# Designs tried in a protein design run: peptides against a protein of PDB entry 3EFO. Part 16

Target 1, 262 residues: chain A of PDB entry 3EFO
Amino acid sequence: SQLADLYKSCETDALINFFAKSAFKAVLHQPLKVIREILVNQTAHMLACYRKNCASPSAASQLILPDSMKVLPVYMNCLLKNCVLLSRPEISTDERAYQRQLVMTMGVADSQLFFYPQLLPIHTLDVKSTMLPAAVRCSESRLSEEGIFLLANGLHMFLWLGVSSPPELIQGIFNVPSFAHINTDMTLLPEVGNPYSQQLRMIMGIIQQKRPYSMKLTIVKQREQPEMVFRQFLVEDKGLYGGSSYVDFLCCVHKEICQLLN

## One batch from the design tools (peptide)

Design b1_p12_2_s2 (made by RFdiffusion4, then SolubleMPNN; from b1_p12_2, 5 letters changed)
Fold by OpenDDE base, seed 2:
Structure b1_p12_2_s2 (fold): chain B 262 residues (1-262), chain A 12 residues (1-12)
Amino acid sequence: as target 1 above (262 residues)
Amino acid sequence: SISQDGNIYTFS
């Protein structure tokens, strides 16, 4: 299913904003472990209540989400994986403070994008279409070595290039002959002026127009060291500094729901 | 592992 369709009728954006701000406020007075446990428990309890009182009977091996909260677990996992809630020495106090302050001031739309970035397959662009490409799930499994992807979370923008990205697209975007020639130190795309370049710039512009902060562009080559930073925004995957993959999180939530109901 | 069908996740 298309990710865009999954978000259309969801109230999760408001909920995650609330949970995020509540949790980030609680960080000042409660241990991170406790906060994380509370968030997981709240998620499980809400979904358990739904299953018990609203959902049709289903197998114990199934987790049924209400339509309004289809993506609640994924957002909750993203929240749990935010550096503010991670107990890792690699994360500086300044970084935690910065992220906390950012989220505390974010509106619903901003926090939605912040916690779950847009990941767009740029290599599939139709230069004749006025529609944005459909976003894919933020997981490495959705990337392709032959693909070019744009990731944006309202604060950062990444253009990720697979090692086998089409040379014609590389030429179109960067005006260089090959992947190897791409300069990852650039923070702005060159104004090449061809239809593909214009389309990409348009997309980037549309994404930027909806955000209160100017997103710095980072060019990322697959298998190069800076890709590690990019991968941290693939929020459904297991993070470098801890936190569950979405699959693992769902399993955890499911187990807790089962315990609550049986 | 899990499979997803809309709002239904199936665990194995």
Scores: peptide ipSAE 0.462, ipTM 0.935, DockQ to the pose 0.889
Fold by OpenDDE base, seed 3:
Structure b1_p12_2_s2 (fold): chain B 262 residues (1-262), chain A 12 residues (1-12)
Amino acid sequence: as target 1 above (262 residues)
Amino acid sequence: SISQDGNIYTFS
């Protein structure tokens, strides 16, 4: 069908860029509540239309996403959880204004990375491989106390270390004997010179490549206070300022789709 | 509770 072909040609990254800029423009003249409702409604209507006209018959308890929009809901939830669209008093007007202006000037690739960060399990790094580690979903459930993860969103870069991260990797990266000895005030990794350190630096370089802004590196130890900032970039989890988890958002969208179709 | 099979999410 014509609709099926249309959905196949749809690019989620372009859509989220459009929705983000449209919403961030609308905040100047519309209440935040209204904007959030519109975004949810648009998401539900698009997916409802697909289910009605394109998807194979399925149970009402199922949500079927077209392949071209398989990640649209998660990006939409990330947009909804952005400080620009939140009304929490803990978020300063300056911060909202800053992020609004940033997104308004972002290209498609920039906004994609901004709303959904890249989270890499570097503790599994193969020093002989030219391939980047496969990114994991941005959720606490994907972290491990024994792991080391690199997170980047185009503006910030974090190196997260589990409390039980391997001492040999800590030595390899920081040239210190243990987790406790890591200095989290540093913004640059030391030039240790071993293959693991070199590979990590290479990965960081690749991530930085062709990004419009230089990402500052923040070292984060699990269970220390700065980890709270890092966890805000685990966008599939519940946000500190009231944003829904991705699971909760999917449930919400599913319910709305059912209401539209019944 | 959600289970996933490809692009199909099942809610229970």
Scores: peptide ipSAE 0.460, ipTM 0.934, DockQ to the pose 0.920
Fold by OpenDDE base, seed 4:
Structure b1_p12_2_s2 (fold): chain B 262 residues (1-262), chain A 12 residues (1-12)
Amino acid sequence: as target 1 above (262 residues)
Amino acid sequence: SISQDGNIYTFS
């Protein structure tokens, strides 16, 4: 059907870019609550329409998404959790204005990365491979105390280290013997020169490529204060400033879809 | 809980 073809042609990244810019424009003349409701409603309506007209019959307990928009909800949740759409006093007006303007000028690829960061398990890095490690879901559940992860959203880059990060990797990256010896005040990795260090630097370079902004590197140790900032970018988790987890958001969307279809 | 199988989310 034509409708099915339409959904097939839709891409989440483009939709999110559109929704983001639309919402961020609307904040100038509409209450945030209304904007958030509109976004949720639009999401639910789109997906309900798909289910009604395109998807195969399924149980009410299931949410069926078109393949092209299977990650629409997660991106939408990320959008809803963005500081621009949150009315929290902890978020400065300047920060909201800054991020708003940034997104308003972002292309599809930029906004995609911005709303859903790339989280890479670099502790699994194969120094003999030129391929980037597969990104993992942006959730604390995907982190490990034994792991080292690189997160990038096009504006910021974080190197997160678990408390039990392998000493050999720490040595490889920082040229120090242990986790405790890592200096988190540095914004640049030392030029250790070993293959692992070189590979990590290469990965960081690749991530930085074709990005309009130079991403500042922040080194984060697990359980230290700066980790709280890092955790804000684990967008599938519950937000620090009132944003829902992805699971909760999915439940919300599902319920609304069911209501629309009943 | 939610389980995901491709583009299908199952709520329980």
Scores: peptide ipSAE 0.449, ipTM 0.932, DockQ to the pose 0.921
Fold by OpenDDE base, seed 1:
Structure b1_p12_2_s2 (fold): chain B 262 residues (1-262), chain A 12 residues (1-12)
Amino acid sequence: as target 1 above (262 residues)
Amino acid sequence: SISQDGNIYTFS
């Protein structure tokens, strides 16, 4: 059907870019509450239409997403959780204005990475492979105290280290004997020169490639105070300033879909 | 509360 073809051709990254710019433009003339409601309604409406006209019959307790929109809800939740659309006094006007302007000029690829960061398990690197490790979902549940993760959103890059990170990897990356010796004030990795260090630097270079901004590197130790900043980029978790977790958002969308179809 | 199988979410 024509409708099925529409969903097949739909690209989430383009939609999110469109919705983000539309919403951020609307902020100047409409209340935030209305904008958020529109975004949720649009998400639910699109998915309800798919369920009604394209999807195979399923139980009411199930939410089936088309392949082309498989990640639409998670990106939409990330958009809703952006400081521009949050009404919290903790967020300065300058920060809202800055982020608004950034997104208004972002291309599709830039906004995709901006709203949903890339989180890579660096501790799983194969120094003999030229392939990037598979990204994991941006949630604390995907982290490991024994792991080392690289997060990038196009503007910032974080290297997160678990408290039980392998000393061998720490030595390979930082040329120090232990986790405690890592200096988190540095913004550049030392050029240790071993294969693991070179592989990590290569990965960082690939991530930085074709990005309009040079990403500043922040080294984060688990359980230290600066980790709170890092956790803000774990976008599937509940936000510090009132944003919902992805699970909660899905529940909300599912309920609204059911209401639309009843 | 929610289980995921590909693009299918099941709510309990």
Scores: peptide ipSAE 0.454, ipTM 0.932, DockQ to the pose 0.912

Design b1_p12_2_s3 (made by RFdiffusion4, then SolubleMPNN; from b1_p12_2, 5 letters changed)
Fold by OpenDDE base, seed 3:
Structure b1_p12_2_s3 (fold): chain B 262 residues (1-262), chain A 12 residues (1-12)
Amino acid sequence: as target 1 above (262 residues)
Amino acid sequence: KITRDGNIYTFS
């Protein structure tokens, strides 16, 4: 069917860019509550239509996503959780204005990365390989106390270190003997010069490529206070300012779809 | 609880 073809041709990154810009434009004229409701409704309606007209019959307890929209819900949740769409006193007007303007000028690739960061387990790096480590889902559940992770969203870059990070990697990256010795005030990695350090720098360089802004590096130690900032970029988790986890959002969307389809 | 199989989420 024509509808089936339409869904097959949809690109989530383009959709999220569109929804983001539309929503961020609407904030000037519409209440935030209304905008959020519209976004949820649009998501539910699109998926309900797919289920009704394109998907094979399934149980009411199931949510079926077309392959082209397999990550649409997570991006939509990220959009809904963005400070521009939140009315919280903890978020300054300046911050809202800043992020609004940023997104309004972002291309498809930029907004994709902005809303859903790359989270790379760099502790798994093979210095003999030119391949980048596979990104993991942006959730605390994917972190490891023994791991070192690089997170980037096009504007910020974080190097997160687990409390049990391998000393040899710490030495390789920071040229210090232990986790405790790492200075989190640094914004640049030292020029250690060993293969692992060079590989990490290469990865960071690749991530930085074609980004319109130079991402400031923040070193984050697990269980230290600054980690709270880092955790806000674990977008699939529950947000600090009332945003839903991805799981909760999926439940919400599923419920809405069921209501639409009875 | 939610389980995932590909692009199918099952709610229970």
Scores: peptide ipSAE 0.538, ipTM 0.947, DockQ to the pose 0.924
Fold by OpenDDE base, seed 1:
Structure b1_p12_2_s3 (fold): chain B 262 residues (1-262), chain A 12 residues (1-12)
Amino acid sequence: as target 1 above (262 residues)
Amino acid sequence: KITRDGNIYTFS
């Protein structure tokens, strides 16, 4: 059908860029509540239209996403959870203004990475491979106490280390004997020179490639206080300032779709 | 509970 073809041609990253800029422009003249409602309604209406006109018949308990929009809800939730659209006194006006201006100038690729970071399991690196490790979902549930993860959103880069990270990897990356010896104040990895270190540096270079900003590296140890900052980038989890988890958002969208189709 | 099968989410 014509509609089915339209959905197949949809580019979620472009849509999110559009919605983000539209919303961030609207905050100057519209209440945040209204803006958030519009975004949720747009999401629900788009998916309801797909279900009604394009999707195969399915149970009411199911939410079917078109392949081209399979990540639309998660990106939309990330947008809704951005400080610019949150009405919380804990968020400073300066921070809101800063992030608003950043997004207003971002291209499609930039905003995609900004709203949903790359989270890479560095502990799984194959030093003989030139391929990047497969990214995992941005949730605490995907972390491992035995793992080392690299997170990047185009502005910041975090190297997260589990409390039980392999000592051999710690030695390979930091040239120190144990987790306890890692200095989290460093913003650059040491030039250790072994294959693993070189591979990690290569990956970091690829991530940094063609990004408009030089991403500052932050070393994060699990269970230390600074980990709180890192966890805010696990965008599928519940936000610190009232943002919903992706699961909760999906439930909300599903309910609204059902209401629209009744 | 939500289960995922590809692009299909099932709510229970």
Scores: peptide ipSAE 0.516, ipTM 0.942, DockQ to the pose 0.907
Fold by OpenDDE base, seed 2:
Structure b1_p12_2_s3 (fold): chain B 262 residues (1-262), chain A 12 residues (1-12)
Amino acid sequence: as target 1 above (262 residues)
Amino acid sequence: KITRDGNIYTFS
């Protein structure tokens, strides 16, 4: 997909993997606040250096990202928003430890997907095409009440259903007549056997390919309580337990860059 | 508010 191609930067992916492991190691010896500040500072300094030494002259109101780091900020924000680096009492020690260990053993490709999930608008799926639908940005703004989206981060897979999802697609996927009839307790899609169902299963299979962990499928209905869990994977939005939206993070980074260069 | 044009983000 275009988004996949956009976010597959070897340099950025490697950097994020490095930063993640470094930060997650540091959490054992350093305060979270310090670690977060270091990550932000690193981001700002890298981009400030680019602006100062490499970028074409631009207005102070602009943040210019080099091609090699065009997705660095978004990944960095995702890293900063990971539960391991959030100082919230709602996050259990076990959860922190679990995710810490997961990331510490992740390769570059794994961490790429982990920090920035794939979000696929499967309601636009062309059953006659072998191409995967183009991923969209992980933000609620990209969801639609009429849409059905598949989200995967290498560990979890979510099938999100808008309240106005097409009944024909619901029938095709779940073999039930309506949104209300969908059982969200299921962890496996039924083998309905129609082309759409088969295509969706194929997509899910492709996503699962070469992933070290089997992703559990969670069916999520819009506006139901479990959707809150799903929304935490919309990494460009503001997190439940803190962490900035990507927009807010960019503003923060931009301000710091300006401070460095002024 | 920010706008994006390629790799350029403009803040207002």
Scores: peptide ipSAE 0.540, ipTM 0.948, DockQ to the pose 0.910
Fold by OpenDDE base, seed 4:
Structure b1_p12_2_s3 (fold): chain B 262 residues (1-262), chain A 12 residues (1-12)
Amino acid sequence: as target 1 above (262 residues)
Amino acid sequence: KITRDGNIYTFS
């Protein structure tokens, strides 16, 4: 799957790690605007180079990504949308400094997960399987009111519940009869003990495994205030603080490539 | 609108 490719794009992962650390170092010496422009420029130049030297001729309306860098743009957009590179007063200096320091110490695998979270459809769990459900793209379009999703980025873990989440699953996870009864103040799932609960806990454990930080769990109900925080991690969507959607970013990159080549 | 075919994105 396309998402599977995201997690297996080691070369891109390394590049993003490099760009992230470089950018986060540069923020100490250069304006954010310049840093962002450099990152976009680098992206465009790399892809333009590919198009010029490696790709077959294509229409100007097309953007061709090399296989090794097919997920570079999405990660780059995530990097650009990180609070460290955003100049918004809504983002506290402490938060910016904290995340900067975190990323500066992250390995390739850590930064990969950090910039592009895992979003797992928990409502599709097979209690008879030990396999993790296939992750979905980090976009609202992949959520459903009937679904339950687990999001993790190595630092935070969210359990998002649609307003129409199946009562059976709610009962299985929380041991309550309905969505309305879920206590979102909990940071730990209850020990319900049924197979579904156990499976979910196992999945959470796997996600937490080998991560340098213990991810705090936040339970999020759709249409409640905390969902806004959750939505910030839907990195392919338009950012709350002015960050572009992935689609918009692709358009931007495409335009710049065309400028470079034409 | 963007359509995707493999690693090719077409903008229309």
Scores: peptide ipSAE 0.512, ipTM 0.942, DockQ to the pose 0.932

Design b1_p12_2_s4 (made by RFdiffusion4, then SolubleMPNN; from b1_p12_2, 5 letters changed)
Fold by OpenDDE base, seed 2:
Structure b1_p12_2_s4 (fold): chain B 262 residues (1-262), chain A 12 residues (1-12)
Amino acid sequence: as target 1 above (262 residues)
Amino acid sequence: SITVDGNIYTFT
């Protein structure tokens, strides 16, 4: 159908950009609660419309998403959890203003990365491969104490190290013998010069490419205080200052869809 | 709820 074709041609990243800018503009004139409700309702309505008019019949417990909108809910949840839309006293007015201004000027690609960061398992790097490691979902469940992960959202870059990170990789990246010796105050990786270090630097370079801002690198050790900041970028998890996990959000949206359709 | 290949499954 024509409607189905529309959904197939829909670009989720463009939608998120639109919703983000619309919502952030609305913040100036509408209560945050109302804005959040509108976003959830819009998401539910869009998906309900697809289900009703385009999707084959399915069980009530199942929501079928078109390929072009598979990631819409997760992005929408990320938007809802942005500090601009969160009504928490812990978030300063300046921070809200800053984030709002940033997003208002972002293109589609920038906002996509901003709302849903890339999380790369660096510990799986093949120094002989020119391919980037496959990104994992932005959730703590995808981290490993034995792993090293690079997270980037276009503004910030984090190198997260598990407490049991391989010493050989630590040596390769930081030129120190162990996890304990890593200096988290550094904002630049040392130029160690070994293949692994070079590969990591290459990856970081690729990630930095075509981004309007230079991402500052933050080294994060698991279980140290700065990890809390890092975890806020694990957008599929519950945030420190509120907001649903992706799973919880899916449940919420699904319930609304069911109510709309039945 | 989980999402698998574009399908969201909600378990109540």
Scores: peptide ipSAE 0.037, ipTM 0.716, DockQ to the pose 0.604
Fold by OpenDDE base, seed 3:
Structure b1_p12_2_s4 (fold): chain B 262 residues (1-262), chain A 12 residues (1-12)
Amino acid sequence: as target 1 above (262 residues)
Amino acid sequence: SITVDGNIYTFT
């Protein structure tokens, strides 16, 4: 059908950019609760329309997503969990104002990375390959105590170290003998000069390339206090300030879709 | 469960 073709041509990254800017503009004149409800409703209506007009018949218990919009819910949940749309007193007005202004000026590519960070398993690096490692989903379930991960969202860059990170990689990256010796106050990696270190630096350079802002590097050790900040960028998990996990959000959207179709 | 163009994904 013509509608099916329309949905197949939909660009989710453009939609999330539009929704983000619209919501962040509305925050000046509308209650946050109303804005959040509108975003959820819009998501549900779009997906309900697809199910009604485009999807093959299936069980009512199933959440049906078009391929072109399969990532829309995860982006929408990330938007809903952004500090600009949260009413928690722990979030300062200045921080909300800052992030609001940032997003209002972001292009499609910038906002995509901002709302859903790139998380790379650095411990799997092939020093002889010019390809970047495949990104993993932004969830604690994808981390490992034996792993080293690089996270970037266009504004911040984190290097996360598992408590059982391989000593040889620690030595290769930081030129220290063990995890305990890593200085997390450093914002730059040392110039160790081995192939692994060089490859990591190259990857960091590629990530930084053509981003409008210079990303400061933060070294994070697993189970140390600064890891709490890092975990806020694992956007598919439950947020510190009450934001839903991606799974919970999907359930919410599914229920609303069912209500719309009944 | 989630269905994407006929593919079913189950979350537990």
Scores: peptide ipSAE 0.029, ipTM 0.703, DockQ to the pose 0.261
Fold by OpenDDE base, seed 4:
Structure b1_p12_2_s4 (fold): chain B 262 residues (1-262), chain A 12 residues (1-12)
Amino acid sequence: as target 1 above (262 residues)
Amino acid sequence: SITVDGNIYTFT
């Protein structure tokens, strides 16, 4: 059907860019609560329309998404959890204003990365390959105490190290013998010069490419205080300031869809 | 779980 084709051709990243800019413009003249409700409703309406007109009959308990918008809910949740749309006193007005302006000027690719960071398991890095490791979902459940992960959202870059990170990798990256010896105050990786270090630096360079802003590197040790900042970028998890997990948001959206279809 | 074009995706 024509409608099905429309949904098939729809790009979630473009939609999120649109919704983000629309919402961030609206914050100037509408209450945050209203804006959030509108976003959820719009999401539900879009998906309900698809289910009604395009999707095959299925159980009401199922959340049906078009392939082109299969990640719409997760991005929408990320948008809803952005500090610009949160009225929390812990978030400074300056920070909200700053991020608002940033997003208002972002292209589709930039906003996509901004709302849903790239999380790379660099502990699986093959030094013989020029390929980037496959990104994992931005959730603590995808981290491992034995792992090392690089997170980037176009503005910030984090190198997260599990408490049980392999000493050989630590040596390769930092030229120190153990996790405890890593200095998290540094914002630049040492030039160790081994293949692993070089590969990591290359990856970081690739991530930085074509980004309008230079991403500051923050080294984060698991279970240390700075990890809390890092965890804010695990956008599928429950937010620090009351944002829902992705799963919870899906449930919310599903309920809204069901209401629309009844 | 979600269904995308007939495929069911489970979130855990």
Scores: peptide ipSAE 0.032, ipTM 0.702, DockQ to the pose 0.222
Fold by OpenDDE base, seed 1:
Structure b1_p12_2_s4 (fold): chain B 262 residues (1-262), chain A 12 residues (1-12)
Amino acid sequence: as target 1 above (262 residues)
Amino acid sequence: SITVDGNIYTFT
């Protein structure tokens, strides 16, 4: 059917770009509560329509997300958790205005990365491979105390070090003997020159490629105070300023879908 | 419950 084809061809990244710009335009004329409700309703409506008209038969209590829109809820939740759509006194007007303007001028690829960062397990790098490691979900549950992760959202780049990061990798990246010796005030990695360092730098270069802004690098040690800033970019987790986790958001959307289909 | 990529998430 034409409807099924539409969902199969749905470009979630384009939709999120559209919804983001629409919402960020609407904040000038509509209450935030209304905007958030519209976004949730749109999400639920689209998924409800798919379930009703396109999805294969399943249990009434079960929602199946189509492949084309499987990431729509997670992106939508990220949008809802953006400072522009949050009514918190901790967020300055300047910050809201800045991010609003940024998103209003972002292309599809830029907004995709902005709302859902790329999180790469650097500790799994194969120095003989030119391929990037597979990104993991942006959640603390995907981190490891023994791991090293690179996070990028198009504006910022973070190198997160677990407390039990392998000394060999630390030596390879920073040319220091241990985790304790890593200087988190640096914004550039040293040019150590070994294959691992070169591979990491190559990956960072690929991530930076075709991005409109030069991403500042922040080195973050697990369990240190600056890690809290890093954790804000783990967008699938519960937000610091009241935003829902991805799971909580899915639950909310599912309830609304059920209401629409009843 | 919600299914994503074959994984079922049940909310109680």
Scores: peptide ipSAE 0.047, ipTM 0.741, DockQ to the pose 0.294

